# Peptides against a protein of PDB entry 4N3Y, part 70

Target 1, 83 residues: chain A of PDB entry 4N3Y
Amino acid sequence: ETRDQVKKLQLMLRQANDQLEKTMKDKQELEDFIKQSSEDSSHQISALVLRAQASEILLEELQQGLSQAKRDVQEQMAVLMQS

## One batch from the design tools (peptide; made by RFdiffusion4, then SolubleMPNN)

Design b2_p19_7_s4
Fold by OpenDDE base, seed 4:
Structure b2_p19_7_s4 (fold): chain B 83 residues (1-83), chain C 83 residues (1-83), chain A 19 residues (1-19)
Amino acid sequence: as target 1 above (83 residues)
Amino acid sequence: as target 1 above (83 residues)
Amino acid sequence: SEVSALVERLEALERRLAE
């Protein structure tokens, strides 16, 4: 009977639509998560890079200081040995 | 006194070296962390992208099915109304 | 390290001077 067939198809259509909506929601949530995760990672990495750069500057300064100190010690040692 | 000066410089040199070594360690740890974090994020994002793609395929299939079902229902309704 | 080596050398020289 055609009427019964139509009713069956209507039910199937509703069920399919519900599934579609659910899947659309799930996909959107995944995309949002990926976007947020990427942004968070980018910010975190940037912050850590800045810290690393600060450490690099400090290292360079320390190296320079150590080089100078080494020279000074050597000079004083020479004077001491000559005394 | 030169000897005392040398001893002072020696201490300063040791202290500076200790600080240098510490800073080098800290810098390396930061670099390692950044590298690991980036790799982890890349893997996670890739996995999520694959899931999103799977969802996209499903959505496309569902949309096609819904379109067909809609057409079928409309056809059956027309037949019913003509009967 | 070079720094530690220098420190050690200084200490050795100081010991010699104390003899």
Scores: peptide ipSAE 0.048, ipTM 0.441, DockQ to the pose 0.011; fails the geometry check
Fold by OpenDDE base, seed 5:
Structure b2_p19_7_s4 (fold): chain B 83 residues (1-83), chain C 83 residues (1-83), chain A 19 residues (1-19)
Amino acid sequence: as target 1 above (83 residues)
Amino acid sequence: as target 1 above (83 residues)
Amino acid sequence: SEVSALVERLEALERRLAE
């Protein structure tokens, strides 16, 4: 009877150990995934931010060009009206 | 001649304005994408962190269970040896 | 002898968990 109980407990212990090892592996994989995902997202967002900044510079140049073109048209219109 | 130049400049102005509007739209879409991507990543990582924490608790419980099981087996072995 | 073998097995499991 006591011997049977010992064997039962040993089986339970083996099962618990197997589950523990599995859970440890799962936890490690999850941590690795979180780390990798964070790094990938950070790199991607940084690249997109740089692209957005480039677009901002282009927008400013275009706005300046539009303003200049508007002035040029107005000057030419004034000349035309004086003719 | 001057009239033709005015018309040419007006066309250039329209083209520049169209390009500006297009670039503004592209920039806005990029900003929206960055914002949405950041929010999605944040939510996903938070969920994964919670899962990792749950796994950590389970690991601690399993370790405690293993230690207890070991003690129980040792006690039963002692009883068996005394028989 | 059987008891000692059981103890050794338990100790082996504990060592694996400590890795």
Scores: peptide ipSAE 0.036, ipTM 0.430, DockQ to the pose 0.015
Fold by OpenDDE base, seed 2:
Structure b2_p19_7_s4 (fold): chain B 83 residues (1-83), chain C 83 residues (1-83), chain A 19 residues (1-19)
Amino acid sequence: as target 1 above (83 residues)
Amino acid sequence: as target 1 above (83 residues)
Amino acid sequence: SEVSALVERLEALERRLAE
């Protein structure tokens, strides 16, 4: 009976060890996934921020152009009115 | 003719304004997308971190169980050797 | 791995007891 108990406990030990190894693997995979996901998101966000900044520059240029165009039109209209 | 020049400039002004409005819209969409993406990623990462923490707790429990099982097996083997 | 090694040692001891 004692021998049978030992055998049973050995089996339980093996099963527990297998579960431990599996869980350790799962945990590591989760940590790796989190790290990878974070890095990917960071890179993506950085790229989008750069695009937004480029758009901001373009907007400023367009606004400047519009202001200049407005002035040019006003000048030409003044000439027309005086002619 | 000056009148023709004025008309041309007016058209250019309208075109520039249309482009400005479009670009402003695009910029806003990018900003909104960045914000949404960041929030989504944050929530996802938080959930994964919680799962990892749960796994850590389980690992500690399993390790404790294994240690106990080892001791139990050793005790039973000692009994067997003495019988 | 350490646990697996311990299991192997216990199994070896059990085999010795059976001999």
Scores: peptide ipSAE 0.039, ipTM 0.440, DockQ to the pose 0.012
Fold by OpenDDE base, seed 3:
Structure b2_p19_7_s4 (fold): chain B 83 residues (1-83), chain C 83 residues (1-83), chain A 19 residues (1-19)
Amino acid sequence: as target 1 above (83 residues)
Amino acid sequence: as target 1 above (83 residues)
Amino acid sequence: SEVSALVERLEALERRLAE
């Protein structure tokens, strides 16, 4: 019967529309998540880079200090040997 | 006493060296973490982009299907009204 | 490390002085 076929098609249309709306929502959520995740990662990486740079500065200072300390010890040993 | 001063300086040098080595290790760990985190984020984002693209394809197909279904229902209704 | 090697060298010199 034609009327039964129409009702069946109407149901199919409603079901498909529900799926469309759901999928559209899911897509938007994924895009939002990607954006947020990317921003968070970028900020975290930048912060870690700054920490690494701070460590680099400290290492350079320590290296200079150790070089000076070495020289000081050598000088004191020379004095000791001369006495 | 000069000898005592030398011993003190040696201790200071050892302590500074220990700090240097520790800081170098920490710096390397931070760099490794940054690299790993960046790679993980990149892979995750790429995967999510692919999922979003799949959703886009599905949405386009659903849109076309819904348009066709609408037309089919309209045609069936026309037949019903003519009978 | 290079620094540790230098410390060891200095310690060796001290030992020689004590002999």
Scores: peptide ipSAE 0.047, ipTM 0.438, DockQ to the pose 0.011

## One batch from the design tools (peptide; made by RFdiffusion4, then SolubleMPNN)

Design b2_p20_4_s1 (from b2_p20_4, 14 letters changed)
Fold by OpenDDE base, seed 1:
Structure b2_p20_4_s1 (fold): chain B 83 residues (1-83), chain C 83 residues (1-83), chain A 20 residues (1-20)
Amino acid sequence: as target 1 above (83 residues)
Amino acid sequence: as target 1 above (83 residues)
Amino acid sequence: SLREKLEQQRKELEEIEEEE
């Protein structure tokens, strides 16, 4: 019966629409996750870069201190040899 | 005594050098971590993008199916009205 | 490199320690 065929096709159409809507939602959630993950990673990397830069400054200061200490030792050795 | 001063300065210099070496190692580990984290994030994002693309293909197929089903329902309704 | 400079400084320290 044609009526029964119409009813069947209407049901199939509804089911297809529901599946489409669900899949659209799933896609949106995936996109949101990617965006959030990327932002979080970017922030974390930026923070780590700043930490690395702070470490670099400390290394430079320590290098200068080491060089000065070396000079101080050399001067004291010279004084010791003269005394 | 000048000798004692020299010994003290040598100790200080050694300690400073040890600290500098440690800090350099820590910096290197941090840089390696940043690099690895960035690579991991990049791979993950790429995989998620591919998944999103697959979802897009499915959505397009479902949309086409939905449109066809709608047409089929309309045709069946027309047949029903004519019968 | 900074590592090379540190190695050089360590070597120089060892030389100073050997002189005493």
Scores: peptide ipSAE 0.069, ipTM 0.487, DockQ to the pose 0.173; fails the geometry check
Fold by OpenDDE base, seed 4:
Structure b2_p20_4_s1 (fold): chain B 83 residues (1-83), chain C 83 residues (1-83), chain A 20 residues (1-20)
Amino acid sequence: as target 1 above (83 residues)
Amino acid sequence: as target 1 above (83 residues)
Amino acid sequence: SLREKLEQQRKELEEIEEEE
């Protein structure tokens, strides 16, 4: 029956369309995830870089302080040896 | 007492050195974290890209199938109207 | 490097402490 065949094909078409819609949605979700994850990672890395830079500055300051303290100790030792 | 001052300065120097060491360790841990996180993110993104590509291929196949099904339905409807 | 400088400073401090 031709009519029955048409009905069957219409059902198949509907099913295919539903599957297509689902797959399109899944793809969109993946793209959104990648975009969001990349942005989040970029921000996180930037924050960590800034923190590392701050630590570097602190290290430099401590190094300078250490060098000064060494000089001060040596000066006091010289005074002590001369007394 | 000059000797007492020397001892105090030595202590200060040691404390500064300890802080420097600690800060260096913290910095290294941050750098290691950034490196590892970046590598992990890169691998994850690559995997997700591959999945997205596979989904794209599937979408194309489904679109082709849908187009064919549509043509088949139209042909059968034409036959039905001619009967 | 900072690590090398730190190690050098530590050694110098140890030398000072040993001399006293």
Scores: peptide ipSAE 0.038, ipTM 0.471, DockQ to the pose 0.173
Fold by OpenDDE base, seed 5:
Structure b2_p20_4_s1 (fold): chain B 83 residues (1-83), chain C 83 residues (1-83), chain A 20 residues (1-20)
Amino acid sequence: as target 1 above (83 residues)
Amino acid sequence: as target 1 above (83 residues)
Amino acid sequence: SLREKLEQQRKELEEIEEEE
């Protein structure tokens, strides 16, 4: 009876240890995933921010070009009306 | 001659305006994407952090269980050796 | 660390199994 109990407890102990090892590994993998995901997201966001800033510069240039073109059209129309 | 120049400049003005509108829309879409992506990433990371914390609790419980099981086995072995 | 404690517990279990 006692012998059987010892064997049962040894099995339970081995199972508990195996579960602990597995869970530790899973935890480590999860932590690594979070770290990697956070780094990847940060880099991606930074790249997108730079792209947005480049687009802002382009918009400003286009706006200036549009304003100049408008002035040029108005000037040409004035010349036409006087001819 | 002047009439032709006016027509050409009017076309260029229309094209510049179209490009400006398109680029403004693209910029807005990019900003919306960055915002949404950042929010999604933040929520996902928070959920993963909570999961990691739950795993830590489980590891602690398993460690305690393993320690108790070890003590139980040792006690049962002592009884067996005395019987 | 938890890992070191786990390794120690494994060794202790092996010792118990060898005594049986």
Scores: peptide ipSAE 0.035, ipTM 0.488, DockQ to the pose 0.173
Fold by OpenDDE base, seed 2:
Structure b2_p20_4_s1 (fold): chain B 83 residues (1-83), chain C 83 residues (1-83), chain A 20 residues (1-20)
Amino acid sequence: as target 1 above (83 residues)
Amino acid sequence: as target 1 above (83 residues)
Amino acid sequence: SLREKLEQQRKELEEIEEEE
């Protein structure tokens, strides 16, 4: 009777260990996935940030150019009105 | 001539603004995705951790039970050998 | 750590199984 109990407990212990191992593995895989996904996404975000910054610089340059061009037109018009 | 330049620069400015807006939107969407994905994954990891802890407790209980059962068998064997 | 405990438990179980 007690021998049968020992065998039963041994089986249960093995099952518990197997479940624990599986759970730990699943956790580790998930952590690895998040890590990799986060790294990849971080790189993508960084690329988008750089692109946005480049576009912002271009916008500022265009605005300055537009302002200058507008001033040039106004100057030309003033000259024409004076003639 | 200069008027044509102004019109060209205005168009370029509009295009630059559109590109900037698009880039900012794309960045925001990606950040939102990462945030949501990270939160969901974090919850999953937490659930797995709790499961692992429960399995660990069960394993400890089984080990204690097994040790006790083994001692009980040994005691029974000792009694039989003395009779 | 949990990993260390699991490994120890496996060893203990193996020892019990070998003794029987």
Scores: peptide ipSAE 0.043, ipTM 0.442, DockQ to the pose 0.173; fails the geometry check

Design b2_p20_4_s2 (from b2_p20_4, 13 letters changed)
Fold by OpenDDE base, seed 2:
Structure b2_p20_4_s2 (fold): chain B 83 residues (1-83), chain C 83 residues (1-83), chain A 20 residues (1-20)
Amino acid sequence: as target 1 above (83 residues)
Amino acid sequence: as target 1 above (83 residues)
Amino acid sequence: SEEEKLKKMREELEKIEEEE
């Protein structure tokens, strides 16, 4: 009877180890997924930030161009009024 | 001649304004996309972190169970050796 | 680490099995 109990407990211990191993694997997979997803998202966001910055530069150039064009029109109008 | 120049410059000014408006819109769309993507990613990561934490709790429980099972086996073996 | 703990537990189980 005692021997049978020992065998049963050994089996339970094996089962517990198997479950523990599985859970450890699952945890590791989740951690790896989070890490990878975060890295991918970070790269994507960084790329989009760079694109936004490029658009900002273009905006500044266009604003400067617009200001210059305005000045040019005003100058031409002044000349026209004087002629 | 001067009048023609004024008309040309006025057209250029209109074109510049159109381009500026388009660029401003594009910038806003990019900013909105980044914001939305970041929020979505943040929520996903948070959910996965919670899942990982739940798995960690399970691991701890299994470790405790395994330790108890080990003690139980050792006790039964001691009884067996004494019988 | 948890992995090291698991390894030790398996080793302990093996010892119990060898004692039979």
Scores: peptide ipSAE 0.052, ipTM 0.484, DockQ to the pose 0.173
Fold by OpenDDE base, seed 3:
Order: sequence, then C-alpha cells, then structure tokens
Structure b2_p20_4_s2 (fold): chain B 83 residues (1-83), chain C 83 residues (1-83), chain A 20 residues (1-20)
Amino acid sequence: as target 1 above (83 residues)
Amino acid sequence: as target 1 above (83 residues)
Amino acid sequence: SEEEKLKKMREELEKIEEEE
C-alpha cells in the first residue's frame, strides 16, 4: 500500500543522506591530503634543487682551482727545462 | 495526501542519488589525481637524486685532481730549491 | 561498496515505482 511505500522511501532517503555525508567527508579528507602532500613535495624538491645548485658552484670552483694548478705546474716545468 | 508524499519522496531520493553519484565521481577523480601526482613527483625526485649523485662523483674526482696537482707543484718546487 | 549500496537503492526505488 501507499503508506508502506512512504515508510520505505523515508528510510531509503535517510540512508542516502547518511551515505552522501560520509562520501563528502571522504572527499574533503582527500582534498586536505592533496594539499598537504603538495606542500611537502614542494619543500623536498626545493631542498634538492638548492643542494644541486650548491654542488654546481663548488664544481665550478674546483675546476678553476684545477686549471690554475695545471698552469702552475706547466710554468714550473718550463723553468726547469730552461735551467 | 499520501500519494503526493510518495511522489515527493521519490523525487528527493533521485536527487540524493544523483548528488551521491556526482560526489563519488569527484572522489574517484581526486584519487586518480593523487596516484598520478605521486608517480610524477617520484620520477622528478629520482631524477634530481641521480643528478646530485653525478655531481658528487665529479666533485670527488676534481678534488683528487686538485690534490694531485698540488702535490706535483710542491715536488717541482722542492727540486728547484735543491738545485 | 558505496557503489553497490547506491545500486541497491536505485533498484529498490524502481521496485516501489513499479508497485504504483
């Protein structure tokens, strides 16, 4: 009968609303996770980039030092050959 | 009347189901995004780590070269001072 | 699963509509 249909529909609607609320909460948790994860990843990448840049600077300095040392050795060898 | 209540509840239930379906789809899209973003970040971090490691190896080689060049210069200077 | 629950609700709604 129609009255029984009403009662059944009311129950189903309550269940639908409960499920919807749960799903919306889960969605919000995922959004929060994405936000936090993005921030953490950004910080990690930034740290790695800075480390790489520092290494590049040190490499350049060492290359310059090596080149100078090589020139100094060559100059000393030239002096020895002339003596 | 009860018949009107049934019709109203049926409409409300359809609306709730439609909203739930949409929310579930949105949630799935977020999960897919998280998965893809995690993979992309992992690849980027791995590339940066490899680059850093390569730089560290080159740094060590340059340091060794510089140390050797310095020793060679010192040896040549010692020979010159003894002559 | 949530999808299964939603499906069951749709089926029950359809059943009620058929009884009218």
Scores: peptide ipSAE 0.098, ipTM 0.569, DockQ to the pose 0.889; fails the geometry check
Fold by OpenDDE base, seed 5:
Structure b2_p20_4_s2 (fold): chain B 83 residues (1-83), chain C 83 residues (1-83), chain A 20 residues (1-20)
Amino acid sequence: as target 1 above (83 residues)
Amino acid sequence: as target 1 above (83 residues)
Amino acid sequence: SEEEKLKKMREELEKIEEEE
């Protein structure tokens, strides 16, 4: 009876160890994936931020140009009304 | 005539300003979205890392327990073989 | 979860050891 219990325990222990090893491997793969995904996301965000900043500079330049053009048109209109 | 040119320029300028304002608004909304998404992703990653670490501790404890159980079974088997 | 399965197996092993 005791021998049968020992054999059962040995089998269960083997199965448990196999599952544990598999789970540990799976966990490591998931951690590696999360790490890589985080790094990729960080790089992507940084690239998008830089692109947005470049676009902001362009828009500011366009705004300044349009403001000047508006002033020029107003001056031309004033001259026309005086003549 | 110069007057007709001024009117045309005024219309074009109005249209350009309207488009610029819209584009600036759209850009700001996109920047806000990226910022929020980045924050959410960071929080999610942190939570996942903490969860993985907690699971790691549990798995280490299980491994230690199973290693001890294995030793106990081996000792029991040795005693059985001696009797 | 797999962790829960391992925990249950350990508990079952412990029960069998206590029966000896």
Scores: peptide ipSAE 0.062, ipTM 0.488, DockQ to the pose 0.119
Fold by OpenDDE base, seed 4:
Structure b2_p20_4_s2 (fold): chain B 83 residues (1-83), chain C 83 residues (1-83), chain A 20 residues (1-20)
Amino acid sequence: as target 1 above (83 residues)
Amino acid sequence: as target 1 above (83 residues)
Amino acid sequence: SEEEKLKKMREELEKIEEEE
């Protein structure tokens, strides 16, 4: 009877150890996922920031173009009035 | 001729303004996307951190259980040897 | 701000159109 109890407890211990190992692996996979996801997100954000900056430059160029066009219109209007 | 040129330049200016407005809108949408994505990522990371912490607690409990099971096996082995 | 700049451009265009 006691011998059977020992064998049972040994089996339970082995099963518990296997479960612990599995849980440790799962934890590691979660940590790796977080790390990878964070890196991916960081890269994505950086790319979007660069895109926003490019748009800002474009807006400045358009603004300059508008200012020049305004001057050109005013000049042509002056010519028209002098004709 | 000059009058036609003025009208052409006015049209060009209007078109440029429309393009500028469109680009501003696009920029704003990008900024909003970055903000939203960052918030979503932050929440996701936080949730995953909590999950990892829960797993850590579980691992500690399993470790304690294994330690106790080990002691129980040792005790039963001692009883067996004394029989 | 860019919004203010755009508003000014619109106002200037409107002025030119009114002068014509």
Scores: peptide ipSAE 0.033, ipTM 0.481, DockQ to the pose 0.172; fails the geometry check

Design b2_p20_4_s3 (from b2_p20_4, 12 letters changed)
Fold by OpenDDE base, seed 1:
Structure b2_p20_4_s3 (fold): chain B 83 residues (1-83), chain C 83 residues (1-83), chain A 20 residues (1-20)
Amino acid sequence: as target 1 above (83 residues)
Amino acid sequence: as target 1 above (83 residues)
Amino acid sequence: SLQKKLEEQKKELEEIEKQE
C-alpha cells in the first residue's frame, strides 16, 4: 500500500538524520579529546623539561664543588707527604 | 685519612656525572615520546575527520533520495485517489 | 627521587668539606 510506503520512507529519513547528527557529535567529541590530550601532554613535557633543567643545574654545581673539594684534598695530601 | 677522602670524592663525582647523563637521556626520551604521540594523534584525527566527511556526504545523498522518493510516493497516492 | 638523591649528595659533600 502506498500509504505504508510513505510511512516507511519517513521513518528511514528520520533514521538517516539521526545517524548524521550522531556522527557529527562523535566527530566533535573525538576532536575535542585529542585536543585536550595534546594539551595535557604538552604541559606535562614542559613541566618535566623544567624539572630536568633544574636538576641539571644542581648537578653541575655539585660537580664543580666536588671537583674543587677533590683538588683541595689532594693538595692537603701533598702537604702531608712533604712535611 | 686524606687518601680515603679523595677516593670518596671521586666516587661521588662519578655518580653525579652518571645521574646527569641519565637525566639528560630520560628527558630526551620523554620529548621524543610526546612528539611521536602528538604526531600519531594528529594523523588519527585527520583520518577520522575524513571518514566523518565521507559519511556526511553519503547521508546527504541518502536524504535527498529519500525526500524525492517520498514525494514520488505521495504523488502516486494522489493519482490513485483521483482515479 | 632524583631531587632527593641530589640533596643527599649535597649534604654529603658539605660534610666532607667541613672535615677539611
Scores: peptide ipSAE 0.077, ipTM 0.485, DockQ to the pose 0.092
Fold by OpenDDE base, seed 2:
Parts: sequence; C-alpha cells; structure tokens
Structure b2_p20_4_s3 (fold): chain B 83 residues (1-83), chain C 83 residues (1-83), chain A 20 residues (1-20)
Amino acid sequence: as target 1 above (83 residues)
Amino acid sequence: as target 1 above (83 residues)
Amino acid sequence: SLQKKLEEQKKELEEIEKQE
C-alpha cells in the first residue's frame, strides 16, 4: 500500500535526521576539543619559551662572568709568578 | 697575600663553572620538553583533524540520503493524493 | 551549512507529516 510506504519513508527520514544530528554534535565536540587543546598548548609553549629565553640570558651572563674570572685568575697567577 | 687571592679566585671560578653547567642542563631539559610536547600535540591534532574530516564525509552522505528520502516521500505522497 | 540544511529538512518532514 502506498500509504504504508509513505509512513515507512517518513520513519526512515526521521532516523536519518537523528543520525545526522548526532554526527553533527560529534563533529562539533571534536572541533571544540581541537581548538581548546591547540590554544592551551600554544599558551604553554609560549610560557616555556619565555622561560627558556630567560635562562639563555642568565647563561650568557654566566659565560661572561666565567670568562672574566678566568682572566682574573690568570692575571693574579702572572703577578704571583713575577713576584 | 697574592697566593691566597689566587686560590680564592680559583674557587670562585669552579663555583661559577658548576653553576653554568647546572643552568645549561636546565635549559636543555626545557628545550627537550617543549619539543616533545609540541610534537605530541601536533600528532594529536592531526589525528583529530582526520577524524573530523571523516565525520564531514559521513555528514555529507547523510545529507544526500536525507534529501533523497524527502524526495521519495514527496513522490509517494503525490501518488497517494492522485489516487 | 549542515545545520541549516538539517533544520530545513526537519521542517519539511514536519510539514509532510502534518499533511497526512
């Protein structure tokens, strides 16, 4: 019967819509997760980069200090050797 | 005494070198952490993007199926109305 | 968009159901 076929097709259409809605929700959740994770990672990396840069500055200062200390020791040793 | 001064400076140099070594190690650990974290995040994001793309394909198929189902219902309804 | 298309299809289905 044609009427029965119409009802069947209507049910199929509703089921398809339900599946579509579910899939759209799943997609949205994935997109939200990616966005949030990416932002969090970006912030974390930026903070760590800044920390590393601060360490780099300190290392440069220490290198200079060490070089100066070495020169000072050599100078004092030279004085000692000449005494 | 000059000799005492030399010994003092040598100690200071050793201490400075120890501090430098420690700081260099700390910096390296930070760099390694950033690199690993970034790679892990990148891989995770890529995997999630692929999953989202697969969902998009499914959604498109569902849209087409839903549109076809709608047309089929309308066609059957037309037949019913003409009977 | 998918969202708009879905909403449209839901409305059309509802109208078909009301016509029965």
Scores: peptide ipSAE 0.061, ipTM 0.471, DockQ to the pose 0.173
Fold by OpenDDE base, seed 4:
Structure b2_p20_4_s3 (fold): chain B 83 residues (1-83), chain C 83 residues (1-83), chain A 20 residues (1-20)
Amino acid sequence: as target 1 above (83 residues)
Amino acid sequence: as target 1 above (83 residues)
Amino acid sequence: SLQKKLEEQKKELEEIEKQE
């Protein structure tokens, strides 16, 4: 009967619409996740870069100290030889 | 005594060198971590992009189906009115 | 590079130690 067919199709249409809406929501959530994850990763990388830079400075300081210590040892050895 | 001073300075120099070496290792590990993390994030983002694209295709299909269903309902309603 | 400098310093230290 045609009336029953119409009702069936109306139901199918509503179901399709609900599915579409759900999928749209899921897509939006995915996009939000990607955005947030990317931002978090970017910030984390930036922080690690800063840490690496700090380590570089420390290494340079240690290098300087090592060089100075070497010179000091050599100087003391010279004193020893002169005595 | 000068000889004792030299020995002390040599020890200090060795210690400084050890610290420098350790710090260099730590820095290298950090660099490796950053590189790996960045690559992993990039791959993950790419995968998510592909997933989003697949979802987009699905949405388009659902949209098409919804439009067709709407037309079918309208046609059946017309038949009902003609009977 | 820091690595190169470190290796050079190690060698220099070894030489200093040998002088004693």
Scores: peptide ipSAE 0.081, ipTM 0.472, DockQ to the pose 0.145
Fold by OpenDDE base, seed 5:
Structure b2_p20_4_s3 (fold): chain B 83 residues (1-83), chain C 83 residues (1-83), chain A 20 residues (1-20)
Amino acid sequence: as target 1 above (83 residues)
Amino acid sequence: as target 1 above (83 residues)
Amino acid sequence: SLQKKLEEQKKELEEIEKQE
């Protein structure tokens, strides 16, 4: 019966519209999530990079200090042996 | 005492090296995470886009069918009234 | 554009339902 067919098609159309709307919303939410996640991660990575660079500089300074300290110890030993 | 200073600097250098290594590792892990997350999300978004497009096509088809069905019902009613 | 189309479809459906 045609009337029943119309009702069925109306229901199907409603369902299809709901699905489309949901899908579009889900897509947008995912895009927003990626954008936000990417921004957050970028900031975090940048912070870590800066930290690593600072640590590298510190390491170089410590190495220089260590070398100097070692030389000082050796000089002290030499003086002690000569006295 | 210089000897104590050397030992202290050695400890500091070890600690600094450990920190640098950890920081570099953390950075790499974050970069890997972003890459993986981005790839996963991209695939998911693409799937959703295709789904939305399919739904849109379906909606158009349903609308056409619904319009036709409605016309058929109206024709039936007209015939019934004339009989 | 998809959003606009969806809204148009909803309105069209609503009008069809009102006519019946």
Scores: peptide ipSAE 0.065, ipTM 0.434, DockQ to the pose 0.173; fails the geometry check

